# Ledger of designs, part 47: peptides against a protein of PDB entry 2L5G

Target 1, 41 residues: chain A of PDB entry 2L5G
Amino acid sequence: LSKEELIQNMDRVDREITMVEQQISKLKKKQQQLEEEAAKP

## One batch from the design tools (peptide; made by RFdiffusion4, then SolubleMPNN)

Design b2_p27_2_s3 (from b2_p27_2, 12 letters changed)
Fold by OpenDDE base, seed 4:
Structure b2_p27_2_s3 (fold): chain B 41 residues (1-41), chain A 27 residues (1-27)
Amino acid sequence: as target 1 above (41 residues)
Amino acid sequence: KELEELEKEITMLEKKIEELKEEKKKL
């Protein structure tokens, strides 16, 4: 791998991490909302 | 149940983050 290919692969992985972390954050917020609604009497 | 499905999906995505972080560590 060239230095350029290594940088491109790092940038790809960083984008993928960011996308999955954002998805987890959205799902955790939805989970919390459903738990709060289920806990209401 | 929707909560159980969400927890399964979150767990799968957290595993995917671990795999991506390990890929990043090998670059």
Scores: peptide ipSAE 0.579, ipTM 0.888, DockQ to the pose 0.830
Fold by OpenDDE base, seed 3:
Structure b2_p27_2_s3 (fold): chain B 41 residues (1-41), chain A 27 residues (1-27)
Amino acid sequence: as target 1 above (41 residues)
Amino acid sequence: KELEELEKEITMLEKKIEELKEEKKKL
């Protein structure tokens, strides 16, 4: 792999990480909402 | 249950983050 190909692969992986972390954050927010709703009498 | 399905999905996505971080270490 060239240096440019290594950078492109790193940038791809970093974008994929960011997308999955954003998805986890949305799901954790939904989880918290459901837990708060279930805790209401 | 919806909460249990969310917990499973979060767990699978957290594992995917670990796999991507290990891919990143091998570059």
Scores: peptide ipSAE 0.578, ipTM 0.887, DockQ to the pose 0.803
Fold by OpenDDE base, seed 1:
Structure b2_p27_2_s3 (fold): chain B 41 residues (1-41), chain A 27 residues (1-27)
Amino acid sequence: as target 1 above (41 residues)
Amino acid sequence: KELEELEKEITMLEKKIEELKEEKKKL
């Protein structure tokens, strides 16, 4: 791999990490909402 | 249940983050 290909692969992986972290954050927020709803009398 | 499905999906995505971090470390 050239230096440019390594940078492009790093940028790809960083974008993928960011997308998955955003998905986890959204799902954890939904999990909390369902737990709060289940705790209502 | 929806909560069990969410926990399973979160666990799979957390594993995917660790795989991506290990990929990044090997670049």
Scores: peptide ipSAE 0.581, ipTM 0.888, DockQ to the pose 0.806
Fold by OpenDDE base, seed 2:
Structure b2_p27_2_s3 (fold): chain B 41 residues (1-41), chain A 27 residues (1-27)
Amino acid sequence: as target 1 above (41 residues)
Amino acid sequence: KELEELEKEITMLEKKIEELKEEKKKL
């Protein structure tokens, strides 16, 4: 791998991590909303 | 149940982050 290919692969992996972290954050927010609604009398 | 499905999906995505972080260490 050239230095450019290594940087491109690092940037790809960092973007994929960021996208998955954003998905988890959205799902955890939805989970919290469902738990709060289920805890209402 | 919707909560149980969300927990399963979160667990799968957390595992995918671990795999991506290990890929990043090998670059």
Scores: peptide ipSAE 0.579, ipTM 0.888, DockQ to the pose 0.776

Design b2_p27_2_s4 (from b2_p27_2, 13 letters changed)
Fold by OpenDDE base, seed 2:
Structure b2_p27_2_s4 (fold): chain B 41 residues (1-41), chain A 27 residues (1-27)
Amino acid sequence: as target 1 above (41 residues)
Amino acid sequence: SELEKLKEEITMLEKKIEELKEKKASL
């Protein structure tokens, strides 16, 4: 792999990490909403 | 339950982040 190909592969992995982190954040927020709704009388 | 499914999905995605970080470190 060239230096450019290594950077491109790293950038792809970084984008994938960011997308998964955003998905986790969304799901954790949904989890909190369900827990708060279940805690209401 | 939906809550249990969300917890499991979060756990799988957290493992996926670890794998992606390891992949990045191996480049």
Scores: peptide ipSAE 0.604, ipTM 0.896, DockQ to the pose 0.797
Fold by OpenDDE base, seed 1:
Parts: sequence; C-alpha cells; structure tokens
Structure b2_p27_2_s4 (fold): chain B 41 residues (1-41), chain A 27 residues (1-27)
Amino acid sequence: as target 1 above (41 residues)
Amino acid sequence: SELEKLKEEITMLEKKIEELKEKKASL
C-alpha cells in the first residue's frame, strides 16, 4: 500500500468507527426512553 | 424483550468499535 492508500484506509476506518458510535448513541437513547417509560407509575 | 435486544445490540457494536480500533492500529 502507498502512503496515500494507508491514509485512505485509516480515514475509512475512522468513518466506520464514527458511524458505529452514532448508532450506539441512538440505541442508548432508545434504551433510556424504554427504561424511563417502564419507570413511570 | 426489546430492552434486552437493545442491550445486546449495543454490546455487539461496542465490540465492533474495538475491532475497528485494532484494525486501525494495524495500519
């Protein structure tokens, strides 16, 4: 791999990490909503 | 339950982040 290809691969992995982290954040928010609704008397 | 499914999905995705970080470290 060229230096440019290595940088491109790193940037791709960073984008994938960011996408997964955003998905986790959305799911954690849904989890919190379900827990909050279940805690209502 | 839906809550259990969300917790499991979060766990799997957190593992995926670990794998992606290891992949990045190997570049």
Scores: peptide ipSAE 0.607, ipTM 0.897, DockQ to the pose 0.802
Fold by OpenDDE base, seed 3:
Structure b2_p27_2_s4 (fold): chain B 41 residues (1-41), chain A 27 residues (1-27)
Amino acid sequence: as target 1 above (41 residues)
Amino acid sequence: SELEKLKEEITMLEKKIEELKEKKASL
């Protein structure tokens, strides 16, 4: 791989990480909402 | 339950983050 290809592959992986982290954040928020609703009397 | 499914999905996505970080470190 050229230096340019390595940088492009790194940038791609960083975008994939960001997308998965955003998914985790949304799911954790939904988890918290379900836990809060289940904790209501 | 929906809650347990969400916890499992989060766990799988956190594992995916680890794999992506390892992939990045191997470049």
Scores: peptide ipSAE 0.607, ipTM 0.896, DockQ to the pose 0.806
Fold by OpenDDE base, seed 5:
Structure b2_p27_2_s4 (fold): chain B 41 residues (1-41), chain A 27 residues (1-27)
Amino acid sequence: as target 1 above (41 residues)
Amino acid sequence: SELEKLKEEITMLEKKIEELKEKKASL
């Protein structure tokens, strides 16, 4: 791999990590909402 | 339950992040 190809591959993996982290954040927020609704009297 | 499904999906996605981090470390 050239230096440029290595950087491009790293940037691609970083974008994928960011997308999955955003999905986890969204699902954790939904989890919290369901737990809060279940805790209401 | 929906809550159990969310917990399982989060677990699978956290595993996916670990795989992506290992991939990044191998570059």
Scores: peptide ipSAE 0.607, ipTM 0.897, DockQ to the pose 0.836

Design b2_p27_5_s1 (from b2_p27_5, 18 letters changed)
Fold by OpenDDE base, seed 1:
Structure b2_p27_5_s1 (fold): chain B 41 residues (1-41), chain A 27 residues (1-27)
Amino acid sequence: as target 1 above (41 residues)
Amino acid sequence: IKEEIERLEREISMLKEQKKELEKLIS
């Protein structure tokens, strides 16, 4: 692969990382909400 | 949710490793 193709692959991987990080963040927030609701009397 | 978070954390670990290999090739 050329340097340009490698950079394009890097950009793709960076976008995928960002998407997965956002999904994890959303799920962790939902997890916390469920834990807080479960702790209510 | 726990299992899904764990799956996505494994995925991001693999993506970060791919990024490191690409960085070595670009350097």
Scores: peptide ipSAE 0.626, ipTM 0.899, DockQ to the pose 0.795
Fold by OpenDDE base, seed 2:
Structure b2_p27_5_s1 (fold): chain B 41 residues (1-41), chain A 27 residues (1-27)
Amino acid sequence: as target 1 above (41 residues)
Amino acid sequence: IKEEIERLEREISMLKEQKKELEKLIS
C-alpha cells in the first residue's frame, strides 16, 4: 500500500459517503412529503 | 422508506469507520 493508493482509497470513501448522504436526504424529503400529504384533510 | 434510511445510515457509519482507519494509515 503506497501513500498514493491510501489517498485514492480515502477519496473513494469520501465520494461514497457523499453519495449515500445524498440518497438519505432524498429519502427523508420523500418521507416528509408523504407525511405532509397524509396530514391534509 | 424508514427501513431504507436506517440501512443507509448503517452504511455511512461503516464508511466513516473505514475513513478513520485510512486516516491512521496515512498519518
Scores: peptide ipSAE 0.626, ipTM 0.899, DockQ to the pose 0.809
Fold by OpenDDE base, seed 3:
Structure b2_p27_5_s1 (fold): chain B 41 residues (1-41), chain A 27 residues (1-27)
Amino acid sequence: as target 1 above (41 residues)
Amino acid sequence: IKEEIERLEREISMLKEQKKELEKLIS
């Protein structure tokens, strides 16, 4: 693999990490909302 | 939701390891 191909693969991996991190953030926020609603008297 | 978060956290761990190996190859 050329250095350019390795960089392209790195950029792909970075995009995938960002997408998954955003999904986790959204799910954690939803989880917290459900926990807060369940804790209401 | 907990199980899905755990699955995605494992995916991130694998992606970060792939990134680390690519960084070694680029260096």
Scores: peptide ipSAE 0.626, ipTM 0.899, DockQ to the pose 0.804
Fold by OpenDDE base, seed 4:
Structure b2_p27_5_s1 (fold): chain B 41 residues (1-41), chain A 27 residues (1-27)
Amino acid sequence: as target 1 above (41 residues)
Amino acid sequence: IKEEIERLEREISMLKEQKKELEKLIS
């Protein structure tokens, strides 16, 4: 593995982390919305 | 949704570990 390949892999992993974190954030927001709607009379 | 969040949180944990291993290799 060249240093360039390692950096490219790091950049890929960072992008994947960001994407999954955004997915988690969206799902947590949706979960909160469903909990709030279920708590309404 | 809970199970999906838990799966994605496990994926984040694995990706963060991969990042740490790459950081060790780059250093």
Scores: peptide ipSAE 0.626, ipTM 0.899, DockQ to the pose 0.784

Design b2_p27_5_s2 (from b2_p27_5, 15 letters changed)
Fold by OpenDDE base, seed 3:
Structure b2_p27_5_s2 (fold): chain B 41 residues (1-41), chain A 27 residues (1-27)
Amino acid sequence: as target 1 above (41 residues)
Amino acid sequence: IDKEIERLEREISMLKEKKKELEEKIK
């Protein structure tokens, strides 16, 4: 692989990391909502 | 939800290791 192809692969991996981190953030927010709803008397 | 978060956290760990391997190849 050329240096340019390696950089393109790194940029792809960075985009994939960002997408997965956003999914985790959404799930953690949903988890917190469910915990807050369950804690209401 | 916990199991799905754990799955995605494992995926991030693999992606971060892949990034590190690419960074070492660029040096």
Scores: peptide ipSAE 0.609, ipTM 0.893, DockQ to the pose 0.761
Fold by OpenDDE base, seed 5:
Structure b2_p27_5_s2 (fold): chain B 41 residues (1-41), chain A 27 residues (1-27)
Amino acid sequence: as target 1 above (41 residues)
Amino acid sequence: IDKEIERLEREISMLKEKKKELEEKIK
């Protein structure tokens, strides 16, 4: 792989990390909402 | 939801390891 191909692969991995982090954040927020709703009398 | 969060956290760990391997190859 050329240096350019390695940089392109790194940029792809960075985008994938960002997408998965956003998915985790959305799921954690949804989990918290469900726990807060279940704790209401 | 917990199991899916745990799955995605493992995926991030693997992606971050892959990023480090690429960074060392680019140097």
Scores: peptide ipSAE 0.609, ipTM 0.894, DockQ to the pose 0.745
Fold by OpenDDE base, seed 2:
Structure b2_p27_5_s2 (fold): chain B 41 residues (1-41), chain A 27 residues (1-27)
Amino acid sequence: as target 1 above (41 residues)
Amino acid sequence: IDKEIERLEREISMLKEKKKELEEKIK
């Protein structure tokens, strides 16, 4: 792999990390909403 | 939801390791 191909692969991995972190954040927020709804009388 | 979060946290760990390997190859 050229240095350019390695940088392109790194940029792809960084985008994938960001996407998965956003998915985790959305799931944690949904979990918190369900816990708050279940705690209401 | 917990099991899916744990799966995605493992995926992030593997992606971060792959990033480190790429960074060492770019040096």
Scores: peptide ipSAE 0.607, ipTM 0.893, DockQ to the pose 0.751
Fold by OpenDDE base, seed 4:
Structure b2_p27_5_s2 (fold): chain B 41 residues (1-41), chain A 27 residues (1-27)
Amino acid sequence: as target 1 above (41 residues)
Amino acid sequence: IDKEIERLEREISMLKEKKKELEEKIK
């Protein structure tokens, strides 16, 4: 792999990390909302 | 939701490891 191909692969991995982190954040927020609503009398 | 979060956290761990491997190859 050239240095340019390695950088392109790194940029792809960074985008994938960002997408998965956003998915986790959305799921954690949804989980918290469901737990808070379930804890209401 | 718990199991899906756990799955995605494992995926992030693997992606972060892959990023480190690429960073060391670029140096």
Scores: peptide ipSAE 0.609, ipTM 0.893, DockQ to the pose 0.760

Design b2_p27_5_s4 (from b2_p27_5, 16 letters changed)
Fold by OpenDDE base, seed 1:
Structure b2_p27_5_s4 (fold): chain B 41 residues (1-41), chain A 27 residues (1-27)
Amino acid sequence: as target 1 above (41 residues)
Amino acid sequence: IDEEIKRLEREISMLKKKKEELKKLIE
């Protein structure tokens, strides 16, 4: 792999990390909402 | 939801490891 191909692969991995982090954030927010709704009388 | 979060957290850990391996190859 060339240095350029390695950098391109790193940039792809960074985009994938960002996408998964956003998914986790959405799921954690949804989890909290469900816990708050379940705690309502 | 908790199990999905845990799965995605494992995925991030693997991706971060791959990124670190790529950095070592670029340096």
Scores: peptide ipSAE 0.624, ipTM 0.899, DockQ to the pose 0.769; fails the geometry check
Fold by OpenDDE base, seed 5:
Structure b2_p27_5_s4 (fold): chain B 41 residues (1-41), chain A 27 residues (1-27)
Amino acid sequence: as target 1 above (41 residues)
Amino acid sequence: IDEEIKRLEREISMLKKKKEELKKLIE
């Protein structure tokens, strides 16, 4: 692989990390909402 | 939801390792 292809692969991995981090953030927010709703009398 | 979060956290850990391997190949 060329240096340019390696950089392109790194940029792809960075985009994938960002997408998964956003998914985790959304799931954690949903989890917290469900826990708060379940804790309401 | 907790198990899904744990799965995605493992995926991020693997992606971060792959990123560090790519950095070492570029440098």
Scores: peptide ipSAE 0.625, ipTM 0.899, DockQ to the pose 0.761
Fold by OpenDDE base, seed 2:
Structure b2_p27_5_s4 (fold): chain B 41 residues (1-41), chain A 27 residues (1-27)
Amino acid sequence: as target 1 above (41 residues)
Amino acid sequence: IDEEIKRLEREISMLKKKKEELKKLIE
């Protein structure tokens, strides 16, 4: 692999990390909403 | 939801390791 191909692979991994972090954030927010709704009388 | 979050956190850990390996190959 060229240095350019390695950088392109790193940029792809960074995009994948960002996408998974956003998925976790959305799931944690949904979890918190369900917990708050379940705690209402 | 907890088990899905834990799966995705493991995936991030693997992706971060792969990123660190790629950095070492670029340097």
Scores: peptide ipSAE 0.623, ipTM 0.899, DockQ to the pose 0.781
Fold by OpenDDE base, seed 4:
Structure b2_p27_5_s4 (fold): chain B 41 residues (1-41), chain A 27 residues (1-27)
Amino acid sequence: as target 1 above (41 residues)
Amino acid sequence: IDEEIKRLEREISMLKKKKEELKKLIE
């Protein structure tokens, strides 16, 4: 693999990390909302 | 939701390892 191909692969991995981090953030927020709603009398 | 979060956290850990391997190959 060329250095350019390795950099392109790293940029792809960085995009994938960002997408998964955003998914986790959305799920954690939704989880917290559901827990707070369930804890309301 | 908790199990889904745990799965995605494992995926991030694997992606971060892959990123560090790629960095070492670029250096």
Scores: peptide ipSAE 0.624, ipTM 0.899, DockQ to the pose 0.762

## One batch from the design tools (peptide; made by RFdiffusion4, then SolubleMPNN)

Design b2_p29_3_s1 (from b2_p29_3, 29 letters changed)
Fold by OpenDDE base, seed 4:
Structure b2_p29_3_s1 (fold): chain B 41 residues (1-41), chain A 29 residues (1-29)
Amino acid sequence: as target 1 above (41 residues)
Amino acid sequence: ELLELKQRVIEELKRLEEEEKREELEKEL
């Protein structure tokens, strides 16, 4: 891989990480909502 | 894992930067 191809692959992975982190944040919020609902009598 | 893939890309970039620096030093000799 050229230096340019490796930089492009890094930029792609950084975008994919950002997308996964946003999904994890949404899932954590959903988990908290489910835990709060399960704690209601 | 995406973090492992990122780490691998960073390690390969670092190797290329070290090679570029060696080639620059070899041109000065």
Scores: peptide ipSAE 0.043, ipTM 0.525, DockQ to the pose 0.625
Fold by OpenDDE base, seed 5:
Structure b2_p29_3_s1 (fold): chain B 41 residues (1-41), chain A 29 residues (1-29)
Amino acid sequence: as target 1 above (41 residues)
Amino acid sequence: ELLELKQRVIEELKRLEEEEKREELEKEL
């Protein structure tokens, strides 16, 4: 791989990480909401 | 893992940058 191909691969991985982190954050917020609703009498 | 893949790419880039710098210093001698 050239240096340019490695930079392009890094940029792709950074975008994929950002997308997965956003999904995890949404799922954690949904989990917390469901736990707070289940804790109400 | 995506973090392990990112780390591998960064380590390969660092090795290439160190090699480029050695080759530049060797051409100036």
Scores: peptide ipSAE 0.043, ipTM 0.525, DockQ to the pose 0.670
Fold by OpenDDE base, seed 1:
Structure b2_p29_3_s1 (fold): chain B 41 residues (1-41), chain A 29 residues (1-29)
Amino acid sequence: as target 1 above (41 residues)
Amino acid sequence: ELLELKQRVIEELKRLEEEEKREELEKEL
């Protein structure tokens, strides 16, 4: 792979990581809401 | 997985940058 192809592959992976991190953040917020609801008497 | 792929790409880029730097130094000799 050329240096340019490797940079393009890195940029793609960084975009995919950012999308997954946003999904994880949404799931963590939902988990916290469910835990707070389960902790209510 | 994706973080490990990123790490592999960064390691390959570093190897190419070190090779480019060696080739530049060899052209100056």
Scores: peptide ipSAE 0.044, ipTM 0.530, DockQ to the pose 0.681
Fold by OpenDDE base, seed 2:
Structure b2_p29_3_s1 (fold): chain B 41 residues (1-41), chain A 29 residues (1-29)
Amino acid sequence: as target 1 above (41 residues)
Amino acid sequence: ELLELKQRVIEELKRLEEEEKREELEKEL
């Protein structure tokens, strides 16, 4: 792999991390909503 | 894991940068 191919692979991994973090944030918001609904009498 | 893959890519980039720097120093001798 060239240095340029390694940089491109790093940029790809950073984009994939950002996408996973956005998914985790959405799941945490859904979890909080379900916990708030379960705490209502 | 994506973090482990990122760290591996960063370590390979550092090795290549150290090699490039050695080759530049060897050309000045």
Scores: peptide ipSAE 0.043, ipTM 0.528, DockQ to the pose 0.674

Design b2_p29_3_s2 (from b2_p29_3, 29 letters changed)
Fold by OpenDDE base, seed 3:
Structure b2_p29_3_s2 (fold): chain B 41 residues (1-41), chain A 29 residues (1-29)
Amino acid sequence: as target 1 above (41 residues)
Amino acid sequence: ELEEEKKRVIENLDRLREEEEKRREEELK
């Protein structure tokens, strides 16, 4: 791999990681909402 | 309810990190 192809592959993986971390954050928020709804009488 | 979906998303994150680590190890050789 050229240094440029490497940097491009790293930038791609970093974007994919960021997208997955955003999905985890959305799931955590939705889990908290369901727990708060289940705690309401 | 969402714990299994969260687990699948974390397992995908761990795979992406391992693929990045392997690429860095291959460049150090």
Scores: peptide ipSAE 0.070, ipTM 0.568, DockQ to the pose 0.051
Fold by OpenDDE base, seed 4:
Structure b2_p29_3_s2 (fold): chain B 41 residues (1-41), chain A 29 residues (1-29)
Amino acid sequence: as target 1 above (41 residues)
Amino acid sequence: ELEEEKKRVIENLDRLREEEEKRREEELK
């Protein structure tokens, strides 16, 4: 792999990590919403 | 369940980080 191909592969993985972190954030928000809904009488 | 889906998403994040670390180790050789 050239240095440029390695950098491009790192940039791709950094984007995939960012997307997965956004999914974790959405799941955490949905968990909090379900906990708040379950706490309502 | 939502917790099982969260676990699968975290396991996918850990895999992507390990793949990134391995690529950085290959760039340093």
Scores: peptide ipSAE 0.070, ipTM 0.577, DockQ to the pose 0.051
Fold by OpenDDE base, seed 5:
Structure b2_p29_3_s2 (fold): chain B 41 residues (1-41), chain A 29 residues (1-29)
Amino acid sequence: as target 1 above (41 residues)
Amino acid sequence: ELEEEKKRVIENLDRLREEEEKRREEELK
């Protein structure tokens, strides 16, 4: 791979990492909501 | 309930980070 192809592949993976981190954040928020609802009498 | 889905998402993040590290090591050669 050329240096330019490596940089383009890194930029792609940085976007994929950002998408996965957003999924983790959404799952964490949904877990916290379910735990808060389950803690209500 | 969401723990298995979180685990799968974290495992995918760790794979993407390892692939990024390998590319950075290749760019430094």
Scores: peptide ipSAE 0.070, ipTM 0.583, DockQ to the pose 0.053
Fold by OpenDDE base, seed 1:
Structure b2_p29_3_s2 (fold): chain B 41 residues (1-41), chain A 29 residues (1-29)
Amino acid sequence: as target 1 above (41 residues)
Amino acid sequence: ELEEEKKRVIENLDRLREEEEKRREEELK
């Protein structure tokens, strides 16, 4: 693999990581909302 | 339910990070 091919593969993984981190953030926000709704009498 | 979905998303993140680390280690050799 050339250094350029390696950098391109890293850039791809960094984008996939960013997408997964956005999914985690959305899930955490939904979890917190459900916990707050369940804690209201 | 939502906690299991969060777990699957975290496991996917950890795999992507491990694949990135492995590529960086291969560049340093």
Scores: peptide ipSAE 0.071, ipTM 0.577, DockQ to the pose 0.051

Design b2_p29_3_s3 (from b2_p29_3, 29 letters changed)
Fold by OpenDDE base, seed 4:
Structure b2_p29_3_s3 (fold): chain B 41 residues (1-41), chain A 29 residues (1-29)
Amino acid sequence: as target 1 above (41 residues)
Amino acid sequence: QLLELKKRVLQELDRLEKEEKEKELEKLK
């Protein structure tokens, strides 16, 4: 792999990490909302 | 995992950067 191919692969992996982190954040927020709704009488 | 892939890509970049510096130093001899 050339240096340029490795940089392109790094940029791809960084985008995929950012997408997964955003999904985790959304899932944590949904979990908290469901816990708060389940705690309402 | 994606973090392990990122770590591997960075390690290979660091290797290539060292090899580039070694080649530049060899051309200056």
Scores: peptide ipSAE 0.072, ipTM 0.548, DockQ to the pose 0.621
Fold by OpenDDE base, seed 2:
Structure b2_p29_3_s3 (fold): chain B 41 residues (1-41), chain A 29 residues (1-29)
Amino acid sequence: as target 1 above (41 residues)
Amino acid sequence: QLLELKKRVLQELDRLEKEEKEKELEKLK
């Protein structure tokens, strides 16, 4: 792999990490909503 | 994991940068 191919692979991995972090953030917000709904009498 | 793949890519980039610097220093002799 050239240096350029490794940089392209790093950029791909950073995009994939960002997508997973956005999914985790959405799931965490949904978890918080479910916990707040379950805490209502 | 994606973080382990990122670490491997960064390690190979650091290795290539060292090899490039060594070749440049050898040309200056």
Scores: peptide ipSAE 0.073, ipTM 0.546, DockQ to the pose 0.654
Fold by OpenDDE base, seed 1:
Structure b2_p29_3_s3 (fold): chain B 41 residues (1-41), chain A 29 residues (1-29)
Amino acid sequence: as target 1 above (41 residues)
Amino acid sequence: QLLELKKRVLQELDRLEKEEKEKELEKLK
């Protein structure tokens, strides 16, 4: 693999990480909503 | 998985950068 191919592979991985982090953030917000609803009498 | 792949890519980049510096130093001798 050239240095350029490795940089391209890193950039791809960083995009995939960002997408997963956005999904985790959405799931955490949904989890918080469910916890707040479960804490209501 | 993805963080480990990123770590492996960075480690290989660091290796290539060292080899590039060694070759540049060899050309200066």
Scores: peptide ipSAE 0.073, ipTM 0.549, DockQ to the pose 0.696
Fold by OpenDDE base, seed 5:
Structure b2_p29_3_s3 (fold): chain B 41 residues (1-41), chain A 29 residues (1-29)
Amino acid sequence: as target 1 above (41 residues)
Amino acid sequence: QLLELKKRVLQELDRLEKEEKEKELEKLK
């Protein structure tokens, strides 16, 4: 792998991390909403 | 998984940067 191919692979991994973190944030927000709805009498 | 892959890519970049610097220093001798 060239230095350029390794940099391109780093940029891909950083995009994939960002997408997974955004998905985790959305899932945590949805979990919180379901917990608040279940806590209502 | 992804953080371990990121760490591996950084380690290989750091190795290549050292090898590039060593080759540059060898050309200056």
Scores: peptide ipSAE 0.070, ipTM 0.545, DockQ to the pose 0.617

